# Ledger of designs, part 65: peptides against a protein of PDB entry 4PN1

Target 1, 261 residues: chain A of PDB entry 4PN1
Amino acid sequence: KIEMNFLNKPIVPDTTKVISNFLTHYLITEPVEHVEIEAKLGTLIDLETQNRFEFPVMNETILNPEFNLRTRFESDMTASEHKYLNEFLNQAFRDSQKPGRLPFAYKHTKQVDLFYETEDNSRDKIRVSKNQSDNQVLACVKKRRVADLFLYCPNDAFDIRISISDELPVSMPSGNQQPSLTRLKDRVGYVHQEIKIDLTKTTQNDPVYDTTERHELEVEFGNIADLRDRAQKAKDGMEAPLFRRVQLFMDNVRILRREHS

## One batch from the design tools (peptide; made by RFdiffusion4, then SolubleMPNN)

Design b1_p14_7_s2 (from b1_p14_7, 5 letters changed)
Fold by OpenDDE base, seed 2:
Structure b1_p14_7_s2 (fold): chain B 261 residues (1-261), chain A 14 residues (1-14)
Amino acid sequence: as target 1 above (261 residues)
Amino acid sequence: SELFEKLEKLLEES
């Protein structure tokens, strides 16, 4: 008989524990009401060198936020990388349709995001999202970034930012207000086991700055209610369900960040 | 808890 270890019990990686605790804090301990939890692929940039951050570690490492590492996170990739990931996910989608697999869901959406300044001059802008085809309002929210957790991944194409955000539904801006910023989003979305994977091409029209394009990949927890339930159980002493969900999420992220053209 | 409070503080100061 073969055993997993000398206790013959599953062991949870430290990364999973740290992330689980992070999520539990903002789901249960200090709960964010309209929480969005996502991981973005990108690059940790050293502010001094303007190159990818170099840290004396050899594998995936959660950076301690208590230390100012003088870095910024760029949630962007090249068009080539983005195309490759799209093709990769398309293949994964096709493979998942085979018998015995859990299938991906697929959706292609195009939306426009209009950003409006608030009357109180808050840094938090109101975002109105509309469908590009028929201008139907999809959402009107004020998004607040609550917390970030950065993973330095020296062996992979991308580093990771896990973000906690609060998306507060708000009333539409007055008809006389003009948007301060407009973003066009072309999004290809894949969903597998309630984990959302989105490839997004964004075009930003800024009245002050030139039009900018961005290519992003984000992985999001698609069932927050279930995640909150798991986090509550973890807080109550049963951590396994949360650990399993976080492990699934992170494995998907790990697959994606390793892919490159 | 202290770690997460620091995270929030860093975001506010940014």
Scores: peptide ipSAE 0.000, ipTM 0.245, DockQ to the pose 0.060
Fold by OpenDDE base, seed 3:
Order: structure tokens, then C-alpha cells, then sequence
Structure b1_p14_7_s2 (fold): chain B 261 residues (1-261), chain A 14 residues (1-14)
């Protein structure tokens, strides 16, 4: 007879607990009303060397925000890496359509993001997202990043930034107002078990700088209401539902960050 | 940091 451990009970990894508590804070304790929770793949850059940060750990590690590590996070990746991930996700999509599996949903969107100044000249701009083909408005929001949690992943191609943002729906700017900035986005979106995975190519023109293209991969919780419910249950002493959901999210992130061309 | 303190508090309470 074989048992899992000397208690013969499943255990929860520390990473899951820490992230769960982080999310619970911004879902329940100090709730963000229009919360977006996403993880981006990227690289922690050492500001002194401009190379990937090196920390004396050997596995996935949540960085302590108390310490200034003199780093920045680069959410960009190479075109080759982005292409590889796209192909990988396409294959995962196809495999999920087989009998006995839970299928991915897929959506391809091409949009333009128009940024407008607010009347009070606040730091937060209004973002209007429109479909490139017919100019239909997809969203009009004022987005503010509330908090970040960084994971250093020395064994993988990418490090991770988990971000809490507030996306406040706002009224459309006046028709005579001109945008201060425009960005073109080509996004392919995959949804599996209400976890959203987006690959985005962003093109931005600057009058002073050359056209820049960014390649990003983000993983997002697609059902915030459910997540908030799970977080509330966790606060009430039932942690398992939240832990399971966070573990699912992180396992998807872990799969993706290990892939590279 | 403020975030660290909040997180530590949450961990202690859980």
C-alpha cells in the first residue's frame, strides 16, 4: 500500500498560498471594483547590467516586494518566441477539440486603441478600443494598475508579472477630441476553462522614434465573479476552491513559460 | 513595503 505522505493528504504549494492571499486582498479585503487580474510573460532585467536578473534561488520564486532589487520587467519577447507560442497554442487548441477533452475557444481580433487625455489632465488616460475593420467600439475604459507580484523563474524562458488593475468603464470622449496616442493590436485569444490566454502583437508609431512592435503573452482570469466568490469562501475558512482555481491558473502559466524556440 | 506588510498580515491570519 502506498500513501501520498505520512498524513496521506494532499498539500498545497507555498506559491499557491501566497498568490491566493495576494488575490484575496484585492478581491475582498480592499476590493477593486472593476478588477482585472492577469499574468504576463517577460523578463526581469537587472538595471545595473541590463541583463536578466540573477537571484540566488534555483526555482520559481515570488519576489518580496519589500526589497528594492533594482529591476524592471520587460513584458516583450522576440518575434520567434511569440510565433512558437502561437503554434504551440494552436496545437493545444486542436488537441482539445478531440472527444473526451474540454475544448478551447478561439477568437482573433484586430483592434486600434485610442488614448485620450482626461479633462482634469490626470495621469490616467481614457482608452477607446475599436475594431479595425468597422470601427465599432469594443471598450472605453480608464485603466489603473493597482499592484504587481513578480515571479522569478530561473529554469524557464520567462519570468512572470501578475498584475491587479482597475478598469473603470467611462463615457466616450467628445467626437471632436483627438487622441494623444494610438496603438494597433493584433490579438489571438484562447479560452480554456474560463482562463484567457492572449497573444498580442502591438504596433506603435512615434513621431520621433521609429515604429516599434511588441510581442506579448498574457494569461487572465476570465471569470472574476467566480474568483471573488472563491476568495470570499477562503476568507470564511474554506480555502480549497480558491487554491484549486489559482493552481489551474498557475499551471497554465507554467506550461507557457517553459516553451521557447 | 506596504504590499509586503499587507501580504504578511494575510499570511499570518490564514
Amino acid sequence: as target 1 above (261 residues)
Amino acid sequence: SELFEKLEKLLEES
Scores: peptide ipSAE 0.000, ipTM 0.241, DockQ to the pose 0.059
Fold by OpenDDE base, seed 1:
Structure b1_p14_7_s2 (fold): chain B 261 residues (1-261), chain A 14 residues (1-14)
Amino acid sequence: as target 1 above (261 residues)
Amino acid sequence: SELFEKLEKLLEES
């Protein structure tokens, strides 16, 4: 007979607990109404060296937000890295279609994002997203960044930023307003067990700077209602469902951040 | 792209 440990009970990794508590805070304790929760692959940059951040740890580590590390997070990657991840996810998609597996869903979207200044000149801009093909409005929101949690991953190609955002639906800007910024987005989305994985190519034209292209990969909780329910249960003393969901999310993130060209 | 169209087709068939 084999047991898991001397208690013969599942044990939850500390990372899972910390992230679960972080999510619970913004889902339940101080709830964000229109919450978006995503992890982006990128690089923690040391502001002093302008190189990837170096910290005296040997594995995945959640950085304490109360500690000033003088870092910035770059959510960009090279075109080559992005292409590699796309190919990797395409293969994962194909493999998931086999009998006995849970299949990926797939969606390709091309949209234009128009950013408008608010009347109160607030930092939060209104984003209008339209389908490039028919100019149909997909969304009109005011997105506010609420909180970030950074994971330093010294053994992997990418570091991770987990972000809590409030994506408030708002009315369309007046017809007389001009967008302050326009971005083209080419997004390939993969969904597995309600975890969304998006590869996005963003093109931005700047009158001063040449056209810039950004390559991003994000992992998002696709079912916020379920996640909130799990978080509530955790607050009520039943943590297992939340831990399982966070573990699934993080395992997907871990798979992706380890892959590189 | 041709690849994306192929993937979308696979989704429809699944």
Scores: peptide ipSAE 0.000, ipTM 0.330, DockQ to the pose 0.011
Fold by OpenDDE base, seed 5:
Structure b1_p14_7_s2 (fold): chain B 261 residues (1-261), chain A 14 residues (1-14)
Amino acid sequence: as target 1 above (261 residues)
Amino acid sequence: SELFEKLEKLLEES
């Protein structure tokens, strides 16, 4: 016979516990009303060297937000890396359609995001998202980033930023307002067990600066109501359901950040 | 940081 360990019980990694507590805070303790929770693949950059920061650790590590590490997070990758991940996810999609598996869902979306200044001149802009093909309004929101948690991943191609955001639905801007910024987004979305994986190509035209293109991969919790329920149960002393969902989320993130061209 | 303090509090309460 084989047992899991000397107690023959499942063990929860510290990473799962820390992230679960982080999420519980913004789901239950100080609840964000219209919460979005996502992980982005990218690179922690040393502000002095402008290279990837090197921390004295040998494995996946949640960085302590108490310390100012003088870093920035670049949520971007090369076109080659992005293409590789797209091909990888396409294969995963195909494999999941086989009998005995849980299938991926797939969606391709092309949208334009229009950003408008607010009346109070706050840093939070109004974003109007429209479908490129028919100009249908998809969303009108004011997004505020509430908190970030950074994972340094020395053995993988990418570091991770987990972000808590508040996406407040708001009324459309007045007809006399002009957008301050326009972005084109080409997004390929995969959904597996209510975890969303999005590959996005973003194009931004600036009159003063050159056209910029960004390649992003994000992993998002697709069922916030379920996650909030699990977080509440965790606060009430039943942590297992939350830990299982966070473990699933992180395993998907770990698979993706290990892949490289 | 504020986030660290909040996390520490949550860990202590868990």
Scores: peptide ipSAE 0.000, ipTM 0.239, DockQ to the pose 0.056

Design b1_p14_7_s3 (from b1_p14_7, 5 letters changed)
Fold by OpenDDE base, seed 4:
Structure b1_p14_7_s3 (fold): chain B 261 residues (1-261), chain A 14 residues (1-14)
Amino acid sequence: as target 1 above (261 residues)
Amino acid sequence: SSLFEKLEKLLKES
């Protein structure tokens, strides 16, 4: 008979524990009411060199937020990388439709985001999202970034930013208000086991830099209520359900960040 | 068309 280890019990990777604790804080301890939890693929850039950050580690590493590493995170990739990931996910979608698998759900959304200044002159802007085809309002929110957790991934094509955001539903801006910024989004969304994977092409006009296009991939927890319940159980001493969910999330992220053309 | 065929079509159009 083979046992898992000398305790014959599952062991939780430290990465899973750290992320779980991070999430629990903003789900339970100091709860964000309208929480969004997502991971974005991108690059940690050293502000001094303007190149990808180099850290003396050999594997996926959560960076300690208490240290100022003089880095920025660029949540972008090349068009070629983005196309490759799209093709990869399309294939994964097709494969998941086969008998014996849990299927992906798929959604293609083309929307326009209109950003408005708040009446209180707050730092956060109001975002109105509309469907490009029929101009239907999809959402009106004020999004605030609450916290970030960065993973340096030296062996993979991308580094990871896990973000906690507050997406507060707000009333539509007054009819007399003009948007300060408009952004077109072409989003291809995949959902598997309530984990959302979105590929987004964003186009915006900048008065200084002309038209800019951004290519992003994000992975999001699709069932916050379930995640919050798991986090509460963890606070109550039953950590396994939360750990399993975080592990699933991170495994999906790990698959994606390893893929490149 | 089946749901699968519809989804495949969407993928091709995306």
Scores: peptide ipSAE 0.000, ipTM 0.272, DockQ to the pose 0.011
Fold by OpenDDE base, seed 3:
Structure b1_p14_7_s3 (fold): chain B 261 residues (1-261), chain A 14 residues (1-14)
Amino acid sequence: as target 1 above (261 residues)
Amino acid sequence: SSLFEKLEKLLKES
């Protein structure tokens, strides 16, 4: 007979614990009311070299935010990488439709995001999202970035930024107000076990920098109410449900960040 | 303060 260890019990990875505690803070301890929790694939750039940051570690590492590492995060990838990930996810979608599997859901959305200045000239802009085909309003929110947690992944194609945001629903801007910025988004969305995976192509016309295109992949917790419930249970001493959900989330992220063309 | 409280402070000051 073989046992897992001298206690014969499963062990939770330390990364899972750290991320779980991070989420619990902004779900329960200092709760964000309209919280969005997402991970983006990208690259930690060393501000001194303008190359990918090099840290003396050999595996996935959560960076301590108390230290100024003189880095920036670029939440972008090449068109080729983005295309590869799209094809990869399409295959995963197809495979999940087979008997005995839990299926992906799929959604393709083309939207325009219109950004408006607030009357109080606050830094936070109002974002109105509309469907490109019929101009139907999809959302009107004021989004604020609350916190970031960075994972340096030296063995993979991408580093990870986990972000906590507050998406406050707000009233539509007045009909006579003009947007200060417009972005076109082509988003392919996959949902598996209430975890959202989005591939997004963003086009923006900048009067100074011409037209720019960005390619992003994000992974988001699709059921915040359930996650908050799990976090509350964790605060009450039952950590396993939260750890399992965070582990699932991170395993999906790990699969994606290892794929490259 | 917790690590995450410190993080929030850093982000607000940036």
Scores: peptide ipSAE 0.000, ipTM 0.283, DockQ to the pose 0.063
Fold by OpenDDE base, seed 2:
Structure b1_p14_7_s3 (fold): chain B 261 residues (1-261), chain A 14 residues (1-14)
Amino acid sequence: as target 1 above (261 residues)
Amino acid sequence: SSLFEKLEKLLKES
């Protein structure tokens, strides 16, 4: 006979609790109506040294936003790293098609994002997303960043930013308006158990910095309604369903941030 | 709630 511990009950990691509470706040307590919840791989940069941030911890650590750490988060990776992750995910996709596994879904999309200034000159721009091949409008939204939670991961290639955003559907800009910015997105998307994993190559022209290309990997909760239901249950005293979902999400993130050539 | 309020404040100040 073997038991999990001296109480013989599951123990929830503190990281899971903190993230779950964070999500619950913006799902239930102060609900974001059109919420997007994603984790991006990147690097916490020390603004003083311009190197990767160094903190006296030995493992994955959620940074306390109450402390001004004078950092910035760079949600980017090298083309080589991005290519490797693509190959890794392709293999994971193939392996998931085997008997006894839950399969990945796969989709490759190319879109163009057109950004428009708002009439009120707010900081938030209207983003019109179109299919690159046929120019079909996919979405027209005003996206607002609501909150960020940073995980410093000293043992891994990447740090993590978990972001809460509000994607408000809005009307198309006037036909007389010109976009202030255009971005091309080449996205390879994988979905497993309603967790979305996207590898995105973004190209844009900047008048100052010329053409720039960014390579991003993001992990997103693919079923917000379910997540909100779980968060509500957590507020009602039943936390286990939320914890399980958050742990699944984070385990996927952990796999990805550890993977390197 | 105070922690998350601070998160929002930091974003607004950025």
Scores: peptide ipSAE 0.000, ipTM 0.298, DockQ to the pose 0.061
Fold by OpenDDE base, seed 5:
Structure b1_p14_7_s3 (fold): chain B 261 residues (1-261), chain A 14 residues (1-14)
Amino acid sequence: as target 1 above (261 residues)
Amino acid sequence: SSLFEKLEKLLKES
């Protein structure tokens, strides 16, 4: 007879526990009201060498945020890598439409983001998002980055940043105000089991570098209410529902970051 | 805006 282990019970990976605790803090302990939780693929850069950060580990490792590692995170990839991931996700979409599978949903969006300075001279800007084709206002928010958790992935093409943000709905800027920054986004979005996967091409004018283009892949929790409920249950001693949801999220991230390895 | 028009052109060409 074969058993899972000497207790014959499921074991939760340590990575899942650490991430679950991180999320629980900003969902329940010190709750962010309009929380957004996403993972971005990118590269941890060593500020001294300007090369990819090197740490003496051999597998996926969560970096301790209490230590200053003198790094920055670049949430970007090449056009070729971005195209390959798009083709990969298109195939995954097609396969999910077959009988016996849970289907992907698909959406293509072209968006313009206009950034405005705030009256209180805060570092946070007001972002007005519009549909590029008809100029319909999609959102007007003040986004604040609350916390980041970094995963160093030495065996994969990309490192990971998990971010907690607060997206506060705000009133539209005065008609007399001009945007300080304009950003165009071409986004292809996939949704599977309420996990959002977005491929985004971004163009913007940079004050220092003139025009910049980015190719980004992000994975987001699509049902925050459900996630908050699971986190509350975890605080009350029932951790399994939260662990299962975080495991699903991380497995999707792992599939995507390994595709070019 | 002039900036928007430039960015739109670049996005279409990318």
Scores: peptide ipSAE 0.000, ipTM 0.400, DockQ to the pose 0.012

Design b1_p14_7_s4 (from b1_p14_7, 5 letters changed)
Fold by OpenDDE base, seed 5:
Structure b1_p14_7_s4 (fold): chain B 261 residues (1-261), chain A 14 residues (1-14)
Amino acid sequence: as target 1 above (261 residues)
Amino acid sequence: SSLFEKLEELLKKS
């Protein structure tokens, strides 16, 4: 007879536990009211060498946020890599429409983001998001970055940043105010089991570099209410539902960061 | 805005 291990019970990877605890803190312990939780693919850059950060590990590793590693995270990829991932996700979408599978949902969005300075002179800007075609206002929010968790992935094409943000709905800026920054977003979105996967081409002005273009891939929890419920159960001693949801999220991230031409 | 128009043009070319 074959068993899973000497206890014959499922074992949870340490990475899943660490991420689950991180999320529980900002969902339950010190709750963020309008929380957004996403993972971005990119590269950890060593500030001294300006090359990809090198750490003496051989596999996926969560970096301790209490240590200053003198790194920055670049949430960008080449146009070729972005195109490859788009084709890969299109094929995954098609395959999921077959009988016996759970289907992807698909959406293509063109959006303009206008950033305004706040009256309190805070670092956080007000973001007005509009549909590019008809100028319909989609959202007006003040987004605050609350916390980041970085995963160094030496065997994969990309490293990962998991971010906790607070998106506070706010009133529209005065008609006399001009935007300090304008950003155009061309986004292809895929949703599977309430996990959002977005490929985004971003074009924006820059005070120093004039114009910048980025190619980004992000993975987001699409059902925060369910995630918060799972986190509360974990605090109450029932951890399995939260671990299962985090494992699903991370497996999707792992699939994407391993894909390259 | 002139900035929006420039960015839109660049996005179409990308």
Scores: peptide ipSAE 0.000, ipTM 0.387, DockQ to the pose 0.012
Fold by OpenDDE base, seed 3:
Formats: C-alpha cells, structure tokens, sequence
Structure b1_p14_7_s4 (fold): chain B 261 residues (1-261), chain A 14 residues (1-14)
C-alpha cells in the first residue's frame, strides 16, 4: 500500500494559500461591493532593461507587493500567440462536448466601448459597452482597479496579473454627451465550471500613436457570490472549499500560460 | 515571518 505522505492527507500548495488570502481580503475583510476578479496573461517588463524581468527563482512565484521591483506589466501578446490560444481553446471546447465531460459554453461578442468623462471630472471614466451589430447597450459601468497580484512564471511563455476591480453600475450618460475614447472589442468567450476564459482583440484609434491593436487573454471567476461564500467559510475556519476553487482557477491559468506557438 | 504572514500584514495596512 502506498500513501501520499506520512499523514496520508493531501496538502495545499503555498501559492493557493497566498492567492486565497489575497482574494479573501477584498471579498470579506475590506469587501469590494461590485468586485471583478480576473487573471491576465502578459509579461513583466523590467523598466531598466525594457526586457522581460529576470528574478532569481526557478518556478511560479508570487511577487511581494512590498518591494518596488521597477517593473510594468504588459497585458498583450502577439497575434500569432493569440491565434494559437484561440485554436487551443476551440479544441478544448470540442473535446468537452463529448460524453462524460463537462461542456464548455461559447460566446462570441463584438462590442464597442465608449468612454465618457464624469461630471465631477473624476479620474474614473464611465464605460458604455454596446453591441456592434444593433447598438444595444450591454453595460454601463464605472470601473476602478483596486489591487494587483503578480506572478512571475520563468518556465512559461507568460507571467500573470491577478486584478481586483470595482465595477460600479451607473446611469447612462446624457444623450448629448460625446465619448472621449472609443474602443472596438472582438471577444471570444469560453465558460467551464463557472470560470470564464476570454480572448479579446481590441482596436483603438489614438491621435498620437495611430491605430493600435491589442491581443489579450483573461481568466475570470464567473460566480462571485459563490466565491464570496467560500471566502467567508474560510474566515470561519473551513478553508477547503475556497482552496479547491482557487486551485481550479489557477490550474486553468497554468494550462493557458504554458501554451505558445 | 513567512511570506504568507507578510502579505496578510500588507493587506491589512492597505
């Protein structure tokens, strides 16, 4: 007979505990009311070298936010990488439709995001998202970035930024107000076990930098109410449900960040 | 202190 360890019980990786604690803070301790929690694939750039950051570690590492590492995060990838991930996810979608599997859901959305200045000239802009085909309003929110947690992944194609955001629903701007910025988004969304995976192509016209296109992949917790419930249970001494959900989330992220063309 | 404990302290101060 073989046992897992001298206790014959599973153990939780430190990464899962650290991320769980981070999430619990903004779900329970200092709760963000309209919280969005997402991980983006990208690259930690060393501001001094303008190359990918190099840290003396050999595996996935959560960076300590106490230290200024002189980095920026680029939440972009090449068109080729983005295409590869799209094909990879399409295959995963197809495979999940087979008997005995839990199926992906799929959604393709083409939208325009219109950004409006607030009357109080606050830094936070109002974002109105509309469907490109029929101009139907999909959302109207004021989004604020609350916190970030960075994972340096030296063995993989991408580093990870986990972000906590507050998406406050707000009233539509007046009909006579003009947007200060417009972005076109082509988004392919996959949902598996209430975890959202989005591939997004964003086109923006900038008067200074001309037309720019960005390719992003994000992974989001699709059921915040459930996650908040799990976080509350963790605060009450039952950590396993939260750890399992965070582990699932991170395993999906790990699969994606290892794939490259 | 562990990294976990340090993070907890940082989050509490934020």
Amino acid sequence: as target 1 above (261 residues)
Amino acid sequence: SSLFEKLEELLKKS
Scores: peptide ipSAE 0.000, ipTM 0.247, DockQ to the pose 0.077
Fold by OpenDDE base, seed 2:
Structure b1_p14_7_s4 (fold): chain B 261 residues (1-261), chain A 14 residues (1-14)
Amino acid sequence: as target 1 above (261 residues)
Amino acid sequence: SSLFEKLEELLKKS
């Protein structure tokens, strides 16, 4: 006979609890109506040194947002890293098709995003997303970043930003308006157990940052309704379903941030 | 307070 601990009960890691509470806040307590929840791989950069942030911890650590750590998050990677992750995910996709596994879904999309200024001159721009091949409108939204949670991962190639965003559907801009910015997105998407993993190559002419191409990997909760239900249950005193879902999400993120050539 | 508690407090103030 073996038991998992002296209480013989599952123990939830603090990381899971913290993230779960973070999500619950923006799902239930102060609900974001059109919520998008994603994790991006990137690097926490120390603004003083312009190097990767160094903190006296030895493992994955959620940074306290109360403290101004003088950091920026760069949600980018090298083309080589991005290519490697693509190959890694392709293999994972293939392996998941084997008997006894839950299969990945796969989709390759090319998208053009057109950004328009709002009449209110707000910082939030209207984004019109179109299919690059046939110019079909896929979405027209106004996206607002609501909150971020940063994970410093000293043992891994990447740090993590978990972001809460509000994607408000809006009407198409007037036909007389010209886009202020055009962005091309080449996206390879993988879905496993309703967790979306996207590798995106973004091309744009950015006059400020002089960056024409970005390579991003993002992990997103693919079933917000289910997540919201789990969060509600957590508020009602049953936390286990939410914890399980968050742990699944984070385990996928952990796999990806550890993977490198 | 713990880091967790501080986060909860911060979220409540948001």
Scores: peptide ipSAE 0.000, ipTM 0.260, DockQ to the pose 0.077
Fold by OpenDDE base, seed 4:
Structure b1_p14_7_s4 (fold): chain B 261 residues (1-261), chain A 14 residues (1-14)
Amino acid sequence: as target 1 above (261 residues)
Amino acid sequence: SSLFEKLEELLKKS
């Protein structure tokens, strides 16, 4: 008979524990009411060199937020990389439709985001999202970034930013207010086991830099209520359900960040 | 056509 280890019990990777604790804090301890939890693929850039950050580690590493590493995170990729990931996810989608698999759900969304300044002159802008086809309002929110956790991934094509955000539903801006920024979003969304994977192309006009295009891939927890329940159980001493969910999330992220053309 | 539009076309044909 083979055992898992000398305790014959599952062992949880430290990465899973750290992320789980991070999430638990903002789900339970100091709860964010309208929480969004997502991971974005991108690049940690060294502000001094303007190149990808280099750290003396050999594998996926959560960076300690207490240290100022003089980095920025660029949540962007090349059009070629984005295309490759799209093709990869399309194949994964097709394969998941086969008997014996759990299928992906798919959604294509084209929307326009209108950003408005707040009356209180707050730092956060109001975002009104509308469907491009019929101009139907999809959402009106004020999004605040609450916390970030960065993963340096030296062996992979991308680094990861896990973000906690508060997406507060707010009233529509007054009819007399003009948007300060407009952004077109073309989004292809995949959902598997309530984990959302979105490929997004954003286009916006900038008065200084003309038309800019961004290519993003994000992975999001699609069932916050379930995640919050798991986090509560963890606080109550039953950590396994939360660990399993975080492990699933991170495994999906790990698959994606390894893919490149 | 955008990459996303191409995806939709592919999915509709499958």
Scores: peptide ipSAE 0.000, ipTM 0.316, DockQ to the pose 0.012

